# Ledger of designs, part 37: peptides against a protein of PDB entry 3C66

Target 1, 189 residues: chain A of PDB entry 3C66
Amino acid sequence: KSWANLFEKNDFFFRYKFYLEITAYTRGSDEQHLKWSGLVESKVRLLVMKLEVLAGIKIAHPFTKPFESSYCCPTEDDYEMIQDKYGSHKTETALNALKLVTDENKEEESIKDAPKAYLSTMYIGLDFNIENKKEKVDIHIPCTEFVNLCRSFNEDYGDHKVFNLALRFVKGYDLPDEVFDENEKRPSK

## One batch from the design tools (peptide; aimed at target 1 D138)

Design b2_p22_4 (made by RFdiffusion4)
Pose (drawn by RFdiffusion4):
Structure b2_p22_4 (pose): chain A 189 residues (1-189), chain P 22 residues (1-22)
Amino acid sequence: as target 1 above (189 residues)
Amino acid sequence: EVEPEVSITSDGGTFLKVYPSS
């Protein structure tokens, strides 16, 4: 074999059938999002611990990089549809109605200056100890405990017209396009 | 294939959103 093989890109978004995504939103400024998403990102490892000790959870595998994007966001209505529609491949298409900030256009006049909404998503891939028969698995408490941990006593993130946090349980075939690069086809049926 | 039904909310949902607080 060769050195090029050792450095082959990982296949995180193909190896699991289930993913938990944690999303920090900011309809505000760049630094408002830096602090906010920075706080949330700092707590994600704790969710891994809380999840992984559970009977039923075989592994809670965090990816190493947050997925970031921002849209021009004029109205409150837009910020809300972003939260609603972002996260699933079934629905993320509706985001095309808004202008996405890219490598090419980040420097343009009508974009550099426009108010923006910011997203930062982390992925925890899940695998399961499948109990007995097909049964429901409840991981709600560790998820809400994680949410309650996303706080600061010296910084108010209470204005939800600005700051928001969301979590999604998303099957592998339904992951957002952003997680697969220009080479990779996405998982199927 | 057998797959579990997983929920992240008390009402059995796959979506969780809670407004942040200080």

Design b2_p22_4_s1 (made by RFdiffusion4, then SolubleMPNN; from b2_p22_4, 9 letters changed)
Fold by OpenDDE base, seed 1:
Structure b2_p22_4_s1 (fold): chain B 189 residues (1-189), chain A 22 residues (1-22)
Amino acid sequence: as target 1 above (189 residues)
Amino acid sequence: EIEPDISITADGGRVLRVAPTS
């Protein structure tokens, strides 16, 4: 249960019932995404600290490695679709309508110079201290502060056509396929 | 079980509140 053990994948995505996904989106160049995602990733620990002090949060443990993906994204509608559908097993199949960029296909003529959306996702495992079923945990404040911190760093990050940031609450059984190995079975409901 | 309450911030971020469901 030490933070050191969470630096490895091991059983991180089986350990918690709930996860917070932090995804940085970029529709632009790889360089733009590296700067944007790097900034977001550098601030995740600050968010964790703010979550840990909430009375309703028992545990907030980050997985330290980001998950990276990119898609051919020819239109703004495609970019909106990615932001809507990504981050949940229930909805991620919609992404199959787009071409996933891989090391194997990135040099193909139809992909190399195509407009792309880049995604970098960080995960936080969550455990809650909810004694009364009527109690709720409001993470809006720390999450909003986190978004503001990231967005205010550079004026360019105010361009929502290029840069976006989403924080999604996901149950363990609904985690994206990307977090599991080929030989692993996702948690059941 | 816990259910998320999700909203979009003014700066385009998606944030949430977590509440138990019946």
Scores: peptide ipSAE 0.033, ipTM 0.642, DockQ to the pose 0.102
OpenDDE base, seeds 2, 3, 4, 5: peptide ipSAE 0.036, 0.034, 0.033, 0.026; ipTM 0.680, 0.657, 0.626, 0.644; seeds 2, 3, 5 fail the geometry check

Design b2_p22_4_s2 (made by RFdiffusion4, then SolubleMPNN; from b2_p22_4, 8 letters changed)
Fold by OpenDDE base, seed 2:
Structure b2_p22_4_s2 (fold): chain B 189 residues (1-189), chain A 22 residues (1-22)
Amino acid sequence: as target 1 above (189 residues)
Amino acid sequence: EIEPDISITADGGTRLRVKPTS
């Protein structure tokens, strides 16, 4: 299947009712995150392939580009909070308690030298081929294999204090604000 | 190992987060 025609952002986040979010987290250096997120991103295609062959999945379509963000993250509790709250419109407002790193503020001394959490998020749009609500699609196996593949690539990636990887299943109306342009209306329930 | 298991109903069920186990 040629993904080429569907990679345009224009309607990707409106096209599907369901999305799988894949977020690589790093509490460490930018270099550490670059390596970690790059690895995760490079393996997303393999996850898509495994999802596509499931009978209950009609479409698994990856968005082409990651969403990048970083926060000042002074404590481990802050890092856990980020991982808990990020990826849902319902909960993402909690992140306002942390300082978002931007191009405008990144050179400020208080931000430049602060511990940071880096986030890179990939999205997969999902369409299901389920006619009966009694039927369930279990994506545990491909997701587990994906996480294991990423985590096992380097011994350093086993350190959960630094490197984390989360997969979140989200409805379209609950996607984070980052995926929409300022003038775009969030999908309804 | 990853928790929780992901089982999705036709209506999409609830929001699920898959984490590596500690």
Scores: peptide ipSAE 0.038, ipTM 0.646, DockQ to the pose 0.149
OpenDDE base, seeds 1, 3, 4, 5: peptide ipSAE 0.030, 0.038, 0.029, 0.031; ipTM 0.632, 0.644, 0.645, 0.616; seed 3 fails the geometry check

Design b2_p22_4_s3 (made by RFdiffusion4, then SolubleMPNN; from b2_p22_4, 7 letters changed)
Fold by OpenDDE base, seed 4:
Structure b2_p22_4_s3 (fold): chain B 189 residues (1-189), chain A 22 residues (1-22)
Amino acid sequence: as target 1 above (189 residues)
Amino acid sequence: EIEPEISITADGGTRLRVKPTS
């Protein structure tokens, strides 16, 4: 299959058993998030390159489009909750306690001027060269380097009250609902 | 300097977070 076909959404989230989720969080303005998420997104390919050279990694394929979401986020605790619960189907239901900002509701007075947390999530599909389930591949180094690269780009991005970056290793069956279309059934275990 | 942290999330997944160092 051509590389171009590997990046189509149609089967990307069904193709791999494992995914690395890269989420840029911003509790601030849309402008702040645009800059932050744009930076993170611009560096994802570098992370992919570093992952691909690991002996335990057979395939690392990025999904090229970010998933965007935003929540009304009145408190810092809410922001921490978002960061804790987002990115897993098992835990994402906790986010229902917060108001999701949508195109339909964004102009509502209670939402328009509310503090918001913005999320941009990139996905990397992973296939491992592991025959034994007991073997672990350590992706800590390249992931850490990636985060450091992003965080060190601008001093402002060191403010964890505003800007955050998380990498989550997730199984395909535990991907967030957002990656699937309404008519798609999530992968089984 | 940034200190990396790997944690297990409530769902059993692995999460990498970075904290500012003192």
Scores: peptide ipSAE 0.045, ipTM 0.627, DockQ to the pose 0.158
OpenDDE base, seeds 1, 2, 3, 5: peptide ipSAE 0.027, 0.034, 0.034, 0.033; ipTM 0.641, 0.670, 0.663, 0.623

Design b2_p22_4_s4 (made by RFdiffusion4, then SolubleMPNN; from b2_p22_4, 6 letters changed)
Fold by OpenDDE base, seed 1:
Structure b2_p22_4_s4 (fold): chain B 189 residues (1-189), chain A 22 residues (1-22)
Amino acid sequence: as target 1 above (189 residues)
Amino acid sequence: EIEPEISITADGGTRLRVKPSS
């Protein structure tokens, strides 16, 4: 079976101690974000392939469904704040200072015409094979190659005021709330 | 337990390493 069918949402975010979050950010139009996030998402499988062959990584499994969100983002400082605070349960409460765009409010004039930041996030569950406490796993090369691959696709993606890409290593208990259903309990430490 | 050294952001030059916790 393709890895796309290996995991459902119900257990994926409880299966691993560690996750790699890949987030595509766009401060611009919905159309710009669809192109950017679509490109990033299309390359995730290549990153997985490079991660799984590293000696210190036992398994790297992607969750195939992206998580989507958008915020009213009036300033560049707001955009920087989103990129800094998103992706960790410890820090995501800072995003409450911004207006989340929802299906219920998106047609309001104050929201419809406002500058927006769009977010698309992919997750990779990681299991490490480290027997010796002195061993380290360096994922710099595959991650750098992935970022370069995405950013080099179009010259427009070099504009960090509009397009951004972040890879965040996170523990299971520190995953964002978005990955859990309302009735699911967050993993403990 | 395993801990990350750093996260990789838009600059592409940042190294992400995972090490066992002390």
Scores: peptide ipSAE 0.034, ipTM 0.684, DockQ to the pose 0.074
OpenDDE base, seeds 2, 3, 4, 5: peptide ipSAE 0.029, 0.030, 0.032, 0.031; ipTM 0.642, 0.638, 0.641, 0.670; seeds 4, 5 fail the geometry check

Design b2_p22_5 (made by RFdiffusion4)
Pose (drawn by RFdiffusion4):
Parts: structure tokens; C-alpha cells; sequence
Structure b2_p22_5 (pose): chain A 189 residues (1-189), chain P 22 residues (1-22)
């Protein structure tokens, strides 16, 4: 074999059938999002611990990098549809109605200056100890406990017209395009 | 294959939950 093989990219987004995504939103400024997403991101490891001790959870595997994007966001209505539509491949197409900030256009006049909404998503891949028969698995408490941990007493993130946090349980085939690079086909049926 | 049904805040999978922060 060769050195090139050792350094082959990991296959995180293909090896699990289930993922928990944690999303921090900011309809505000760059630094408002830096602090906000920074706080949320600092708590994600705690969710891993809370989840992984559970009977039923075989592993809660955090990815090493947040997925970031922002859109030009004129209206409150837009910010809301971004929250609604972002996160699932079934629905993320609706985001094409808004202008996405890219490598090419981040420097353009009508974009550099436009109000923006910011997204920061972390992924926890899940695998399960499948109990007895096909049963429901409830991981709601550790998820809400994680939410309650996303707070600061010296910084108010209470204005939801600005700051928001969301979690999704998304199957592998339904992961957002952003997690697969130019090479990779996405998982199927 | 057998796959579990994941529940978060009373919602079955796939599920979405939006929170207002503090």
C-alpha cells in the first residue's frame, strides 16, 4: 500500500444510518453569531456524554467540524423559513429562494453589505443497541438538558428574532448536501 | 433490517425541534 492511503478522507457521513444535528442560528451580526455558535458548540461534547451513557445508545460520535453557512436575510419571514427548511435534504432546496454567501460572492457589493442569517451545525452520528422487537427509543431529556445548558448569565441570547437553536434527528440518506463533497455520491434508498 | 423509532420531545423520527434560547 501507500502513504496516500493512510491519509484518505474519513467516511463519517456514510458509516452511520442516523445523525443528530445541532444548529445555531443568528439573524444578526458576524460577532453575534461568533459568540452564540461558540457557546453552543462548547456544550455539544456534553450532549455526547449525556447520550452515550444511555442503555440503547451504542455510540454518539461527534464530527470534528461545524458546518457553516449564511444567507442574505431581509425579512423575519425568511429567517423563519431558513429554520424550518434547513437540515433535511427533502426540504433544503427551498433555501435556493435566498442568496447563499459563497467563496465567489462574499466580496460582492450587494452581498457584503446585506443583512445576513448565519448557521452553524454540528453532527452527532448515532448507532443503537436494538433492544428487543422494533421499539421506540426516547432521547428527549438529554436533548432538552443540552438546550438548557446553552446559556450565559452575562450574555442575553433571549431575543429569538435574533438567536435560535434547533436539533434534528435525520437519517443518513436525508443528510444536507453540504456534508458530502464534490466527489461523493449520497446514500440511497 | 430492524431500525428503532427515535423520539425527541414526544415527536417520532425523523424529527425537528426548535428552541428559543436564554
Amino acid sequence: as target 1 above (189 residues)
Amino acid sequence: EVEPIVVIDGKESPVFVLYKPH

Design b2_p22_5_s1 (made by RFdiffusion4, then SolubleMPNN; from b2_p22_5, 11 letters changed)
Fold by OpenDDE base, seed 3:
Structure b2_p22_5_s1 (fold): chain B 189 residues (1-189), chain A 22 residues (1-22)
Amino acid sequence: as target 1 above (189 residues)
Amino acid sequence: EIEPIIEILGKDSPAKAIFKPK
């Protein structure tokens, strides 16, 4: 398959068995989120480069477009719940307890002025240099460096009540529903 | 939070890791 095909949504999320999800969270304004998520997204290539040099990683390929969503988020507990439950098919149903902001409802008075959590998620497809043996791949260093790079860019990004960044290792069969089209079936185990 | 170490039991069986630094 050509590299171009890896940027097609339906091909990318079936191409790899493993994915690293990078989610930028903002509980604040849309403007705050645009700045934060834009920064995170701009640094993903640096993380990819750091992952690629790990002996256990054969390929780290980013999906070029972020997935974006926002929820009405009236409490800090709701914000923590979003961060806990988002990014896995097993747990994402918990998000149904929150009001998803859509183009259809964003102008409703109850939603327009409500506190919101914004999410932007980047995906990296992973292929490992693994033979028929048990091995460990430690991604702690590159992930920590990435988080520190993003968080240290602006003092405001140190406020965890507003800005958060999570990295989640996910198997293809447990990818969130957002990455698949309505007519697509998620990968099997 | 799980330490971001991917333990791989063969090509298809890595341990899941969630890295959420605060």
Scores: peptide ipSAE 0.031, ipTM 0.673, DockQ to the pose 0.188
OpenDDE base, seeds 1, 2, 4, 5: peptide ipSAE 0.028, 0.030, 0.030, 0.028; ipTM 0.622, 0.642, 0.633, 0.608; seeds 2, 4 fail the geometry check

Design b2_p22_5_s2 (made by RFdiffusion4, then SolubleMPNN; from b2_p22_5, 9 letters changed)
Fold by OpenDDE base, seed 1:
Structure b2_p22_5_s2 (fold): chain B 189 residues (1-189), chain A 22 residues (1-22)
Amino acid sequence: as target 1 above (189 residues)
Amino acid sequence: EIEPIIVIEGKDSPAKVIFKPK
């Protein structure tokens, strides 16, 4: 059974209390981003497999489709801001200071030739097996291995001015707005 | 109710999830 058949978009972001967000960032060309994000996306399954074998993790389920966005990103500071603020409902409003690139505006002269930051985000829903209130789950090892695997694929991916990879642990109520349809109510605490 | 505390060790580093009772 394909993972794609197991999860409809409408239920996935309501099913889990916790999510791991994997975001590939590129400040460069669309071609650079396609290569980088494609690589990251291709390795997510390996991360899932490593998470599933941890004693404290009951379920790790990937959402099969990436979420994609791009912003006009004229400075390195803007790029750092995107990486800091993206991926949480609490902080994503700071991105409103930047120009979101859309199909409607991408051909505008001020946008077409502007420096851009591209984002591709994969989501993993997590269910924990917590028997005791003091149990610790350390996802450091599998996540570090994943980052190293992606970054080591090409030497160019070591350039943090262009290519970045972030892993964010987020509660369901703090997921970015992009994962919900306009008519969907955000999960409560 | 158990609330997880997430410790992020760095920008490119994974989090440790510690479950603490409310």
Scores: peptide ipSAE 0.031, ipTM 0.656, DockQ to the pose 0.086
OpenDDE base, seeds 2, 3, 4, 5: peptide ipSAE 0.029, 0.028, 0.031, 0.028; ipTM 0.649, 0.616, 0.668, 0.650; seeds 2, 3, 4 fail the geometry check

Design b2_p22_5_s3 (made by RFdiffusion4, then SolubleMPNN; from b2_p22_5, 10 letters changed)
Fold by OpenDDE base, seed 5:
Structure b2_p22_5_s3 (fold): chain B 189 residues (1-189), chain A 22 residues (1-22)
Amino acid sequence: as target 1 above (189 residues)
Amino acid sequence: EIEPIIVINGKDSPAKNIFKPK
């Protein structure tokens, strides 16, 4: 199968047992988010290159498209909750307490002018070259370098009240519901 | 199945699967 078929959405979230999620968060304007998320997305390839050279990583394969979502986010506590709960099927149900912004509701008066948190999430599929269950794979350095590279681009990105960036290691069975189509069955353990 | 122990937060942080540096 050609490398081109690897980027089809249809099998990417079933191909790997492990994923690294990269989420850019913005509590502010859509314009602020577009700049921030676009920057983060532009640097993902550099993170992939740094992951691929690690001895314990056999494959690091980025998904080509971000997943976009936004929530009404009236408080800083809500923004912290989004960052803590998003990106895992086990925890994402806590986000049901917040109003998800959709194309159907975005023009409602209660939503249109409300404070929002915007999310852009990139996925990297991971395959490991490990012999033992107790073998550690340390990805701290590449992840730190990636975050520093994104944050250092503009001084405004140092404002953690507005701009945030998180990386999450997730198993395929614990991927968020957003990555699966309605007719797709979530991977089993 | 063999699953890796992922270290994302460095040596001094408990093995959390989330990396959110401040």
Scores: peptide ipSAE 0.566, ipTM 0.905, DockQ to the pose 0.433
OpenDDE base, seeds 1, 2, 3, 4: peptide ipSAE 0.562, 0.562, 0.558, 0.550; ipTM 0.904, 0.904, 0.905, 0.904

Design b2_p22_5_s4 (made by RFdiffusion4, then SolubleMPNN; from b2_p22_5, 10 letters changed)
Fold by OpenDDE base, seed 4:
Structure b2_p22_5_s4 (fold): chain B 189 residues (1-189), chain A 22 residues (1-22)
Amino acid sequence: as target 1 above (189 residues)
Amino acid sequence: EIEPIIVIEGKDSPAKVIFNPK
């Protein structure tokens, strides 16, 4: 299959058994999030390049577009909960305790002026080399370098109360609902 | 067939993938 065919959303989230999710979190303004997420997104390709050269990684293919979401986030505990529960279908239902900001509700008085957590998530499809069944693939170095690169870009990005960056490894059947259209069935185990 | 075991240490922590035989 050509690389072009892998950029179709419907094929991408069914193509791989494993994904690396890269989520930029911001508890602050939309402007702060735009800058932070834009920076993170701009560096994802560098991470991909570093992942591709690892012996245990056969393929690292980025999805081209971020997924965007935002929640009313009145407390720091809520922000921690979002970071803990987001990115897995198994745990994302816990986010129902928070108010999802939508185009339909964003102008409501209770939402408009509420503190918000913004999320931008990039996905990398992963295929591993199966010849070494006992091989430990350590992505620590490239991921740490990536995080450090993002965090060091601006001193403000060191404030974990506002800016966070999570890397989550997920199986295709455990991808968040956001990656599938209403007519799509999530992959089976 | 292999199934990776993933270790995630924290929010900013990279994942470790350990391959185990199925």
Scores: peptide ipSAE 0.219, ipTM 0.713, DockQ to the pose 0.086
OpenDDE base, seeds 1, 2, 3, 5: peptide ipSAE 0.165, 0.062, 0.033, 0.039; ipTM 0.663, 0.635, 0.626, 0.630; seed 2 fails the geometry check

Design b2_p22_6 (made by RFdiffusion4)
Pose (drawn by RFdiffusion4):
Structure b2_p22_6 (pose): chain A 189 residues (1-189), chain P 22 residues (1-22)
Amino acid sequence: as target 1 above (189 residues)
Amino acid sequence: ELEVEIKEGEVNGVLKATGHES
């Protein structure tokens, strides 16, 4: 074999059938999002610990990099549809109605200056100890405990017209396009 | 199919939450 093989990109978004995504939203400034998403990101490892000790959870595998994007966001209505529609491949298409900030356009006049909404998503890939028969697995408490941990006593993130946090359980075939690069086809049926 | 509850009373779904006041 060769050195090029050792350094082959990992296949995180193909190896699991289930993913938990944690999303921090900011309809505000760049530094408002830096602090906010920075706080949330600092707590994600704790969710891994809370999840992984559970009977039923075989592994809770965090990816190493948050997925970031921002959209020009004029109205409250837009910020809300972003939260609603972002996260699933079935629905993320509706985001095309808003202008996405890219490598090419981040420097343009009508974009550099426009109010923006910011997203930061982390992925925890899940695998399961499948109990007995096909049964429901409940991981709601560790998820809400994680939410309650996303707080600061010296910084108010209470204005939801500005700051928001969301979690999604998303099957592998339904992961957002952003996680697969130019090479990779996405998982199927 | 497997059902996973991350929000009380819902399966394979979305848990939405807001930030906290200082």

Design b2_p22_6_s1 (made by RFdiffusion4, then SolubleMPNN; from b2_p22_6, 7 letters changed)
Fold by OpenDDE base, seed 3:
Structure b2_p22_6_s1 (fold): chain B 189 residues (1-189), chain A 22 residues (1-22)
Amino acid sequence: as target 1 above (189 residues)
Amino acid sequence: ELEIEIKKGESNSVLKAKGHKA
């Protein structure tokens, strides 16, 4: 009963103070991205299970829908910039230097034939069981295991020029703009 | 090294999953 009402989209990005963002990056074909992102998405449940058993984590709740975006990505430096700047409201404005691929522009010749970076982002809402404000929760181990699991699935996913995976710990007020509807106000600090 | 030191209260700890080549 309680899980069904959580599918009302509206409050997930307001419910938690902390989020883990899982972004699969692909600089290549849409087919390559579909395979890579689909693999990563399929493993998120295993990461959640590993997070939930940590003494400092009370709740790890995955958002069920990925966020999809793609950029014209002519250079390796652009691809590094995307991976550095994406996933934080503080830094995402740097992505405005790149051409976002949209349904309106995807058929333009300059965009159609351009090298692209594809992004699929999954979110996990985190609630911490921290009695003492000074306690650190180390999620390094489960996150590293998750990355290794995804990267070791196929030898092709070892190519960092094409396939990347990032995990970002973000506060609710620093979530990307993409997670909020136009009428939604970003959580305050 | 994927240091997510999730220091309680630090946003933007990025684990750049530099996949170790197995």
Scores: peptide ipSAE 0.052, ipTM 0.704, DockQ to the pose 0.279
OpenDDE base, seeds 1, 2, 4, 5: peptide ipSAE 0.047, 0.058, 0.058, 0.050; ipTM 0.657, 0.701, 0.704, 0.692; seeds 1, 2, 4 fail the geometry check

Design b2_p22_6_s2 (made by RFdiffusion4, then SolubleMPNN; from b2_p22_6, 6 letters changed)
Fold by OpenDDE base, seed 1:
Structure b2_p22_6_s2 (fold): chain B 189 residues (1-189), chain A 22 residues (1-22)
Amino acid sequence: as target 1 above (189 residues)
Amino acid sequence: ELEIEIKEGEVNSVLRANGHKA
């Protein structure tokens, strides 16, 4: 069964207590981002497989569609800020200081040729098999392997000024607003 | 509320049942 058939959007982001967010960042061209994000997305299945075999993980289910956004990003500091603040409801309001690129504004003269940061985010819902609160699950190994796999694919991806990759572990109530429809209520704590 | 961000070069992120980094 295709993962795409497992969950509608509405059920996925309410189903799990925990999520792993995988975000590919690009400060460069749309073409550069397409290649980078496409690579990252193509490897998510391998990460899922590595997570599923961990004794403390009962379920690791990917949401099959990426979430995409882009911002006008005139400075390296803005790019660092995006990477720091994105992926958490708690911090994402800081991104309001930047100009979000939309289909409506992308042709504006001030936006069209401006430096941009592109974001593509994949989500993995996690269910843990931990009976004892003293038990720990270390996801560092599979996550590190995933990062290394993506970064080693092309030497150009070693340029952290252009290409970045972050994995963020978040609770369902702290998911970014982008995953919910306007009529949906965010999960409670 | 512990957000665990896994970046390149970071030390072992150990998650407990409560979702906190150990």
Scores: peptide ipSAE 0.030, ipTM 0.634, DockQ to the pose 0.079
OpenDDE base, seeds 2, 3, 4, 5: peptide ipSAE 0.030, 0.033, 0.028, 0.030; ipTM 0.646, 0.645, 0.625, 0.655; seed 3 fails the geometry check

Design b2_p22_6_s3 (made by RFdiffusion4, then SolubleMPNN; from b2_p22_6, 8 letters changed)
Fold by OpenDDE base, seed 2:
Structure b2_p22_6_s3 (fold): chain B 189 residues (1-189), chain A 22 residues (1-22)
Amino acid sequence: as target 1 above (189 residues)
Amino acid sequence: ELEIEIEKGKVNTVLKANGHKA
């Protein structure tokens, strides 16, 4: 299959057993988030290149479209909760305690001027080529380098109260519901 | 859950050969 066919949503989230989620968080303005998430997105390809050359990684394949969501986020505790709970099917139900911002509700007075957390999530599908049971793939180094690269781009991105970046390693059965269409069945364990 | 919380100081996500968290 051509590289192009792997960017189709429908097969991507079923193709790999493992995924790396890259989520840019912003508790601030939409403009701040656009700058931050756009920067992070622009660097994902560099992370992919660093992952592909690791021993034991056979494939590191990015899904090119970010998943975007925003929540009313009145407190710092809510923002920490979002960062803790988002990105896993096991925990994402906790986000139901927050008001999801939608195109239908964004103009409501209670939502329009409310503090918001913005999320943009990118996915990398991972296939591992591990011949020996003792082989370990350490993705910590390239992931840390990626975070440092993003955070060091602008001094403002050092403010963890506003800007956050998380990398989550998940199994296909534990991907967030957002990656599947209504008619798609979540991968089994 | 293998959170690579790189920033929150959580544990070295060493992927074991069997695709299980070390």
Scores: peptide ipSAE 0.032, ipTM 0.605, DockQ to the pose 0.077
OpenDDE base, seeds 1, 3, 4, 5: peptide ipSAE 0.031, 0.028, 0.027, 0.030; ipTM 0.606, 0.630, 0.616, 0.597; seed 4 fails the geometry check

Design b2_p22_6_s4 (made by RFdiffusion4, then SolubleMPNN; from b2_p22_6, 10 letters changed)
Fold by OpenDDE base, seed 1:
Structure b2_p22_6_s4 (fold): chain B 189 residues (1-189), chain A 22 residues (1-22)
Amino acid sequence: as target 1 above (189 residues)
Amino acid sequence: ELEIEIEKGKVNSTLRANGHKA
């Protein structure tokens, strides 16, 4: 059964207490981002497989569609800020200081030719084996392998001024607003 | 919140079975 057929969007982001967010960042062209994000997305399945075999992880289930956004990003400091603040409900409001690129505004002269940061985010829902509270789950190894796999694919991806990859472990109540529909209530703590 | 910044070496990705950072 395809992972895509297991849950509708609404069920996925309410189903798990914990999520791993995988975000590909690009400060460059749309073409550069398409290649970078496409590569990252293509490797998520491998990360899932490595997470599933960890004794402390009962389920690692990917959401099959990426979430995409882009911001006007005139400076390197803005790019660092995006990477720092994105991916958590607690901090994402800081992104309001930047101009979000939308279908409605993308053709505006001030936006069209402006430097941009592109974001593509994949989500993995995590369920842990609770029975052995003494067992530590170290996700560093599979995550490191994943990052190395993505970064080593092309030498150009070594340029951190352009291409970045972040993994963030978040609780369901701290997921970004983008994962919920306007009519949905965020999970409570 | 556990940020896993592997590239920055800030990676304490060790979690307890309950999903909390150890």
Scores: peptide ipSAE 0.028, ipTM 0.609, DockQ to the pose 0.079
OpenDDE base, seeds 2, 3, 4, 5: peptide ipSAE 0.024, 0.025, 0.029, 0.023; ipTM 0.617, 0.627, 0.620, 0.617; seed 4 fails the geometry check

